# Peptides against a protein of PDB entry 9GMZ: the designs that were tried, part 303

Target 1, 343 residues: chain A of PDB entry 9GMZ
Amino acid sequence: TGFPLELLTRPATERLAYFENYTVAHPRLKEVYEILMRTIAEPAGASFIFVYGASGVGKTTLRLRVEQKLTELALPKLESDRARVPVVGIEAIAPESRYFNWKEYYTRALITLEEPLIDHKFDYGVRGISRDNFGKINVESKVVAPALRRALENALIHRHPDVFFVDEAQHFGKVASGYKLQDQLDCLKSLANMTGILHCLLGTYELLTFRNLSGQLSRRSVDIHFRRYCADSPEDVQAFKSVLLTFQQHLPLAETPNLVDHWEYFYERTLGCIGTLKDWLKRVLSDALDREATTITLKDLQKRALSVAQCQKMFKEIQEGERQLSETEADVQNLRSALGLGA

## One batch from the design tools (peptide; made by RFdiffusion4, then SolubleMPNN)

Design b2_p28_7_s2 (from b2_p28_7, 17 letters changed)
Fold by OpenDDE base, seed 4:
Structure b2_p28_7_s2 (fold): chain B 343 residues (1-343), chain A 28 residues (1-28)
Amino acid sequence: as target 1 above (343 residues)
Amino acid sequence: DALLAERRARAERERQRKAEFVAQVLAA
């Protein structure tokens, strides 16, 4: 079961779009998806979910799949409750300044909350926020961050999403001082508490630093580690090879490329991160389609691979994150052992 | 302000219902 063969007669844009939209249901993605979906359904008084893992592990893919599923599950209820938005997802942007731009964050969140299909006119209770007939929110430049926050609180309460996603949430941590980071945490905590909406922050291992600053968030948060595949695990290697096999079957090319035979090279240049792998293959596919090639070769792969230097940098960041988690797990085990609880 | 307070109270009641449901499931 590969790509639809009819794609071979379609424009390069459609062939590329097929692969872009294709998602491999690999074991780590499935595991994290199931945990996340369960936690969203039954948050047990949690106000936050933290999903952390390597850059390029597939967190954005996870988010999008959860958003799709939550939307699907909400469809029967949306017919009766036209004001409801099932899920909201935004990506945090790295601040250009030393300060996180809350005004931009709130504006983007508000814009994302406005689904075009929601006929229900909502008054945000803030002057200078309007919705046009096309569902587009206009925020006037005069609207200040506290007013936008109130508008977002009101919108979240009214639309009542099952979860509010913030992707690339490590960008909240890129503030020049620990004090400002605490203020950001308190701001997010306040937003979650005031709205009663579960927040899910997805990001790199830098989220651990962000989490550790608030002992109060720890009591109201669920942690989900989205692990990469590790070459020291035979099971993980087999899973990674299976992902390569699936991708080679879903590249819309006339001849199926042999990716599996190059699994070590793929692992070397992706560090076991499936998102990095997909993005690499997307670039190579685009090049192949541009030259009307029937397949892709190792040379084509090498042309679009991450450099060794990039991989080394990414690997150091991963190792530091994995180390911090291992220390935390060891501390919990030591505490349990000291309490006479089984490990 | 009153409508906002009522909406917040509704959101809090829904959060409490979800928390109670989970507590019941965990106690079962």
Scores: peptide ipSAE 0.000, ipTM 0.230, DockQ to the pose 0.017
Fold by OpenDDE base, seed 2:
Structure b2_p28_7_s2 (fold): chain B 343 residues (1-343), chain A 28 residues (1-28)
Amino acid sequence: as target 1 above (343 residues)
Amino acid sequence: DALLAERRARAERERQRKAEFVAQVLAA
């Protein structure tokens, strides 16, 4: 089923919004979604879930779909427990300095936990945190990070989300020293342990550094690799073509563009990352709608494509991440062989 | 051997599930 044909009579803004809100259910997304949902439901003593994969693979889309589903599943319980938040999701910000801004992190987390529909009576027990008349949290500049942490711990305990999502979590690792990275991990681990809330860190392959630094985290973490589609796999190529076909059908244009015939070009400029593909098509659709075009052409695609230099940079980052994972798998096999555990 | 066989079997089941999903999406 394609887009609703009625959209062709609607304003360009509504047509664009339809495509922006549309999510292709592709095999890798479905797989990771099912694993993640299962792990959230049955964490088996895990305190962390790591979801790692290429930039633009669709991690944010995954998060949003899981957040939506967890909210839907919680709706019947929220009638009886009005204090509960089913899920909380934040984006970690890249540090401007060699230090991660925990004050900003805690403040953002607190703000996200204060949805307008939540019971306004929750006291954070911290001076300098107030609510305005609209229920919005205001944190005074004088409030120190340890106090904000305590406020967040109390809020997480009281709101009891099924999971705490941190998107772009590789930004915790952008600290200049390995010791500081361990301190950041210990801080997160302590927050998860003190609150009893499962944390899901979504990020690039830079999250693998977190896995390598803490043999203790490995015992209490679940790893989920969100893979891109690989051109050397016939099944992955077919999946990628299927995604193109689905996008082709869901572009709200009078004439269906033939995206599938250009699959190699789409692959070259997205590296098999569906988020990158969607963002490219959004830009192209916006341009087409602005021109009142009936379809999208190859020239329209070329105008909004990532440069070869950008793709080469992204590909190097992907290859390094995939290499590290492959080495880890080989190391496990070598360890097993060395232990006399057959292959 | 058994754990590698189970991992291979899991990978193959995952590959089959992916192939089936792709086939469903292409047929839709």
Scores: peptide ipSAE 0.013, ipTM 0.296, DockQ to the pose 0.588; fails the geometry check
Fold by OpenDDE base, seed 3:
Structure b2_p28_7_s2 (fold): chain B 343 residues (1-343), chain A 28 residues (1-28)
Amino acid sequence: as target 1 above (343 residues)
Amino acid sequence: DALLAERRARAERERQRKAEFVAQVLAA
């Protein structure tokens, strides 16, 4: 099982696009996907799902796969309900200013809710929000954040997505001095409650701070840890090698490169994060295709690898996140013991 | 009328392509 051999006769752009669109169904991705899909189907009164893990673990890939599946499952209903959007996904942007820009957030969310395929014109009930003849939302500069919030609430209620995804959600934590992170979380909680729409926040281990700050969010949230592969686990090492083997088979090159023999180097420069691995291989593939190379060499890999300094920084961030989770698990065990629940 | 029909036909083709792509990814 590998790439379609016909790709070897196709342009470099088609070969690269094949690899970009290819997703390895690795064990951690499958596990998190199944938990997330089940939670979306049966939220059991949850208003939030938190998906946290290392940068480059594959959270964006997870989101895209869930969005695709939810869209597929909704297709029969979309024939009868032309106003419905099955899923909405946005990326939170790091504020240029010290303050989170809620106006920009609401505007981006509104724009994302406007699928080109929705023929049904919706009145947002807010002056200064219009739709052009192409279905694009135009927000006038005079429209204030509270009005955009009301427009988003109305749009979410009308479009009724099964879930609202926010990628890079750790950017909500970037609050200026004097603002409470709690107030931002309460704002998001209020939006979820007012719309009845399940929110899924995807981000780094910085999302753990959101969980700890609001005991009320903890009661209405489901937590999903998207783990990296760990080199101290033989099962994780085998899974990582299997991912390398799969990528090796799906690189549209004339000669199959031996990635598996270099697994330690791949692990060193990805920290067991499959997204980081895919992005690295994509860059190397692009370079190889530009040179009309028949294969990928170790030298080609080295040219596009993350630096040791970058890996060390990323590893420190991972270790801190994993430590916080381990401490939380210990606290749960201590709480159970204190409650007289056996170990 | 013709522009609306063509937009609907494009929308349906794009839905079908998304569905086929999802089916291929899930059948693999």
Scores: peptide ipSAE 0.000, ipTM 0.286, DockQ to the pose 0.017
Fold by OpenDDE base, seed 5:
Structure b2_p28_7_s2 (fold): chain B 343 residues (1-343), chain A 28 residues (1-28)
Amino acid sequence: as target 1 above (343 residues)
Amino acid sequence: DALLAERRARAERERQRKAEFVAQVLAA
């Protein structure tokens, strides 16, 4: 089924919002979603989940879908436990400075935990944290990071989310000179241990550095690789073409564009990353709607494509990440072989 | 108060529509 045809009579803003809000459930997204949902339900003593993959593979989409599902599953319990928040999701912000801003992180986490719809006001016991008349948390500038951390710990314990999501978590790796990434990991580990809340860090292949640096975290973490589609796999190519077919059916234009015939060009400029593809199509759709165009042309696609230089940079980062993972898989296989365990 | 309630109700309806759509596509 394509887009609702009634959208053709709606404003450009509504048409664009429809496409922005549309999610293709492609095989890799389904696979990672199932693994992540299972791991959240049965963490087996894990304190961390690492979800890593290429930039633009769809990690934020995955997070949002899991948050929605966990919220849905919690609804019957929320009637009896009105203090509970089923899931918390934040995006780690790239620091303006050379170091990660923990004060901003704790503030954002607190604001996200304290949705205005929660009837049960929680007193954090921290001076300078208040709720306004609209239930929005206000954090005074005088509140220091250790006080915000205690407030967050108390809030997480009280609200008892099934998981705490941190998107773009590679930004924890942005440490000032002289600080170790280990200190950031120890901070997160302490937060998870003190609260008993499972943390899920989503990010680029830079998250592999987190896995490698903390032998203690590796024993308490589950790794999930969100793979891109590879052009050397006939199955992956078919899945990518199927995604293009679905997107062309859900572009709210009068004439359905033929995206599938250009699949190689789409692959070249997305590297098999569906989020990159969606963002590209969103930009092209916006331009088409602004021109009141009936369809999308190859020229429209070319105007909004990532440059070859951008794709080459992204591809190098992907290849390095995939190489590191392949080496780890080979090491596991070699260990199994050496132990006399079959392949 | 009414404008905030309406914005909340709109955000919740959009969230529900997104959830239902994704659930349908994941179940398919």
Scores: peptide ipSAE 0.018, ipTM 0.393, DockQ to the pose 0.020

Design b2_p28_7_s3 (from b2_p28_7, 16 letters changed)
Fold by OpenDDE base, seed 2:
Structure b2_p28_7_s3 (fold): chain B 343 residues (1-343), chain A 28 residues (1-28)
Amino acid sequence: as target 1 above (343 residues)
Amino acid sequence: AARLEEMRARAERAAQRKAEFVAEVLAS
């Protein structure tokens, strides 16, 4: 089924919003979604879930879909337990300095836990944190990071989310030394342990640095690799073409563009990353709507494509991440062979 | 089906209001 034809009579803003809100349920997204949902339901003593993959693969889309689903599943319980928040999701901010800003992280987490619909006022037990009658949280500048941590711990315990999502979690690793990186991990571990809340860190392949630094993390973490589509796999190529077919059916234009015939160009400029593809098509759709165009042309696509230089940079980052994972798999096989366990 | 759709619509409205609220608080 394509887009609702009535959208063709609607303002450009509504047409664009439709496409923005539309999510293609592609095979890799579905697979990772199912694994993640199962892991959240049955963490089996895990304190962390790591979801890593290329930039633009669709990690944020995955998070939002899981958040939506967890909220839907919790709704019957939320009627009886108005204090509960089913899920919390934040985005980690890139540090401006060599140090991660924990004060900002805790503040953002606290703000995100404060749902405007929660009538139940929570006392954070920390002076300088207040909630007004409108549900707006205020954190005074004098409140220090350790106090904000305690407030967050209390809030997480009280609200008891099924999972705490941290998007762009590679930003925890953007610190000047491996020692500081370990301290950041220990801080996160402590927060998860003290609250009993499962943490899910989503990020780029830079998250693999966290995996390598702590042999103890491997025992208490579940790893989920969100793979891109690879052009060397006929199945992946077919899946990518199917995504293009779905997008062309859901572009609210009078004439359906033929995106599938240009699949190689789309692959070249997205590296098999569906988020990158969606963002590209969104930009092109916006331009087409502004011009009152009936369709999208190859020239329209070319105007908004990532440059070859950008794609080359992104591809190098992907190759390095995929290499690190392949080496880890080879090391496991070598270990098994050395143990006399057949490869 | 209608109850599930109403719940979805409530969940979506709640998520949207939450996102708007977070954005407003962060802009402030």
Scores: peptide ipSAE 0.012, ipTM 0.340, DockQ to the pose 0.017
Fold by OpenDDE base, seed 1:
Formats: structure tokens, C-alpha cells, sequence
Structure b2_p28_7_s3 (fold): chain B 343 residues (1-343), chain A 28 residues (1-28)
């Protein structure tokens, strides 16, 4: 089934919004979604989930779909428990300095957790935290990071989300020293332990370095690798072509473009990352709608493609991440062999 | 009585706004 044909008579803004909101259910997304949902339901004493993969693989889409599903599943209980928030999701910001801004992190987490429409107002006993006339939390500049942390701990305990998501979590690792990175991990660990709330960190392969710094986190963490599609796998190539077929059917244009015939070019410029593919097609669709075009051409695709130099840089970052994972697998085999456990 | 009715009406409006927000979050 393609897009609703009625969209062809609708404004360009509605046509673009349809495509933006459309999510292709592809095999890797479905697999990681099922693993993540199962782990959230049955954490088995885990305090952390790490979801890592290439930039543009679709981690934000995964988070959004899990947030939607957890909210849907909680709706019947939210009628009786008005204080509960089913899920909280924030994006970590890249530090402007060599130091991670914990004050900003706690403020953003509190603002997100204390949604304006929450009926049950909770006073966290921290001076300088208030709700404005619109119900939005306002944090005065005088409020210090330790007070914001206590407010967030109390908020998380009171609202009791099933999971706390942190997207772009590799930004915790952008601090210049390993010691500061360990302190950040210990801070997150303490927050998870004090609140009893499961934390899910989503990010690039840089999360592997972050995860490996704390042997204590390793004992209480679940790892989920969100893989890209690989051109050396016939099954992955077929899945990627199927995604292209689905996207071409869901582009709200008068003439269905043939994306599948150009699958190698799409693969070359996305490296098998479906998020990168969707963002590319969104830019091309926007241009086509602005011109009132009936379809998209190869020239339209080329105009909005990532450069070869950008793709080469992204591919090097992917290869380094995939190499680190392969080395970890080899280390496990070496450890098993050294323990006298058969390989 | 009027204060309880106003609190109920505020609670109902707030529950409706929460349901609308949840529906918007689910639709997004």
C-alpha cells in the first residue's frame, strides 16, 4: 500500500509532513526494537542499556517508537496513577567547554519529565524551581547542580518512568580526560541506583569507549548493537532494496520514482544507514514540492547527496566502530580458550 | 461546593489535556 492519493491535492507542507512522519519497519529496526522492549520489560537487575550504532542508522527513530509504545501500554494505568510518567527521553548536548554541563542536563531532564500537562504538582523542596503560567518548569540561574540533581532524583522516584532515554549519549565522552569521564559515569550510575530507574543511552560507536571505562557499569548493563546494512550480505542488500521500494511507494508525488534501480548509488551515499537515506529523500522531496514537480530525478538526488568526502569520513568512523566490536568478540574467544572453555 | 466543582472541572480539563498531549505524542 502506497501513500494516500488524497495527499496529491493537499498543500506541500502536508505532503512533506506525511513523509517525515512515515517510518519504514525494516528488519534491523524491528530486531533492535524487540530486544529493547523486552529488556525494558525484564531488565533482570540491569541499570543501563547501551544502544550503539553508526550515525544515521535510525537510533532516534527507534527511541521515538519505543516511547510511543511505552506510552500506549501505560495509558490504562495512567487513569488511576496520575503522577506516573511512562517514559522520559532527552538528547545530550555537546559540551561547549571541556566540562559536561550537568546543570543543563538536570534542567533539561526536569523540564522533560515535568510535562506542562501533569496534573499532580509535586514540590521537590528546591527553591528557584517553579512552574510558569503555562505549566512549564522554570529553573532560576541561582539553582546549583547538586540541588537540581536532588530535584531530578525526587522527580524520577515520584513519576517512576519505565525507562529514561538519553540520545546522542556519546557527548558524555567528549570530555578531555578519562578521569572526568569516569566521574560522569559514576554520576549516571548513582542517579540510576538512587532512583531505581532504568537508563538507556543511545549513541554512536564512541559509546563503546564510554562503556568500557566502568567495569562496574559493565556488570549492570545490556548492550544492543544497531547494525547498518552491509553490501557484502545478500540478505542485507535485499532488505535495503525493500526499504527503497517502500520509500518510493510513500513519496507523495504524482509519478512514482524508481529508487530501486539506483540502489547502488543510494548505498554508496548512505553506507546502509536508513536514517541517512530518509533524511536525503526528505531533502529531495522538499525540493520537488517547492518546484511542483511530478517526480524526482537522478539529478535531484545528486543535488542533495552527501559528498564522496563526507561518505569516506563517515565510513572510516563506522569501520573503526565495527573493528572495536570484532576485537571484543575475539577477546571473548581468547578468554574462553584461556579458561579451558571450548571456543 | 463551587470550589470542589471548579477543582473537578480543572482536573477533567487537565486529564483531557494530558490525553490530548499523549495522543499528539503518539501521533508524532
Amino acid sequence: as target 1 above (343 residues)
Amino acid sequence: AARLEEMRARAERAAQRKAEFVAEVLAS
Scores: peptide ipSAE 0.000, ipTM 0.360, DockQ to the pose 0.012
Fold by OpenDDE base, seed 3:
Structure b2_p28_7_s3 (fold): chain B 343 residues (1-343), chain A 28 residues (1-28)
Amino acid sequence: as target 1 above (343 residues)
Amino acid sequence: AARLEEMRARAERAAQRKAEFVAEVLAS
């Protein structure tokens, strides 16, 4: 089904918001969604889920969809348990310094966990953390990271989310030394263990370093590879074209643009990453709406495309991640062969 | 008492709107 035609009579802001909120249910997203939902429902002793893939593959969209579904499923219980938060999601911020800012992370996690909609007040057990009557958390500057951690532990235990999402989780790895990365992973592991809350880390292929550094995390983690669409796969090309067709039908413009005929150009400038594609189309739609245009042209697309140099850089990062995964799979096969388990 | 009830009613309406938005996005 296309966009609601009544949107053509609505303000540009509503038309843009429609497209921003629209999610294409493409095959890779569905697959990863099903695996993730199943793992959250039945973690089987796992404390971590790692979702890794290219930048712009759609990890944030995946997170949002899962958060939505978990919230929906929890609604009947939330009427009786007003203290419960079914799901919490945070985006890890790239540190300005050489070190990940745990104080900021814990503060943001607390703020995200304590949505204004939660009626149940509780004591964080830490002086200098307060919640106002509007549900806004205030953290005094004197509160140190270990105290914020304890407050977050208490909040996670009390609110008992089914999962705690950390988007852009590769930013935990931005530390000056490998030893500090291990300490950070041990810190996250400890937080998950102390709270009993399943953590889902979403990020780039840099998350693979986390898997390799902690043999203990690997035993208690589920790995989910969110793959891009590959041009060398006819099935992937068809899926990518189908996504373009769907976006074409959901652009709230008077004349439906022909995106599918330009699929190669879209692939060239997105590398098969649907998030990158959506963001590109959002920019182009915004420009078209600002001009009160009836459709989108190739020139409009070209104006907002990523540069070839940007695409080349992104592609190198993807290839390195895909290579590391392929090598890991080969190592597993070699290990199985060496153990006599057969290939 | 009245202010607490109004805050509860606002929180419930906002939770319901979040749920409706979630349901709408999942149905689309």
Scores: peptide ipSAE 0.000, ipTM 0.301, DockQ to the pose 0.016
Fold by OpenDDE base, seed 4:
Structure b2_p28_7_s3 (fold): chain B 343 residues (1-343), chain A 28 residues (1-28)
Amino acid sequence: as target 1 above (343 residues)
Amino acid sequence: AARLEEMRARAERAAQRKAEFVAEVLAS
């Protein structure tokens, strides 16, 4: 089934918004979604979930879909428990300064946790944190990071989300020395332990460095690898072509573009990352709608493609991450063999 | 009331998008 044909009579903004909000179901997203949902439902004493994969693989899409599902599943309980928030999701921002801004992090987490529509007033136990009648949190400039942490701990305990998501979590490590990164991880671990709230960190393969630095986190963490599609796998190539076919059917244009015939070019410029593919198609769709075009051509695609140099850089980062994971898998096998456990 | 309706509307939009997503993933 394609896009609703009535969209062809709608404004360009609505047509673009349809495609932006559309999510292609694909095997890797489904697999990771099911693993993540099961882990959230039954964490088995885990305090952390690490979801790592290439930039543009679709981690933000995964997060949003899980947030949507957890909200849906919580609806019957939210009618009786107006204090509960089913899920919290924030995006970590790369610090402009040499230090991660914990004050900003806690403030953003508090703002995100307190959805405007929670009728239940909560006392944060901290002076200078207020909530307006529209549910917007105001944090006064005088409130210090330790006070914001206590406010967040209290809010997380009271609201009791099933999971706390931190997207783009690799940004914790970009500016920190290894020592500062450990302190940041210990801070996050302490927050998870004090609140009893499961934390899910989503990010690039740079998260592997974080996982390896804390032997204590490893015992209480679940790892989920969100893999890209690989051109050396016939099954992955077929899945990638199927995604192109689905996007082709869901571009709200008068004439269905032929994306599948260009699958190699799409693969070359996305590295098998569906998020990168979707963002590319969004840019091309926006251009086509601005021109009132009936379809998308190869020339339109080429105008908005990532450069070969950008793809080469991204591919090197992916290869390094995949290598580190393969070495870890080999180390596990070597350990099993050394223990006299069968393969 | 407005919260529950907006959460319901978000959850219904989410459920519709998810039902479509799950249906597409199950149909694939």
Scores: peptide ipSAE 0.015, ipTM 0.342, DockQ to the pose 0.027

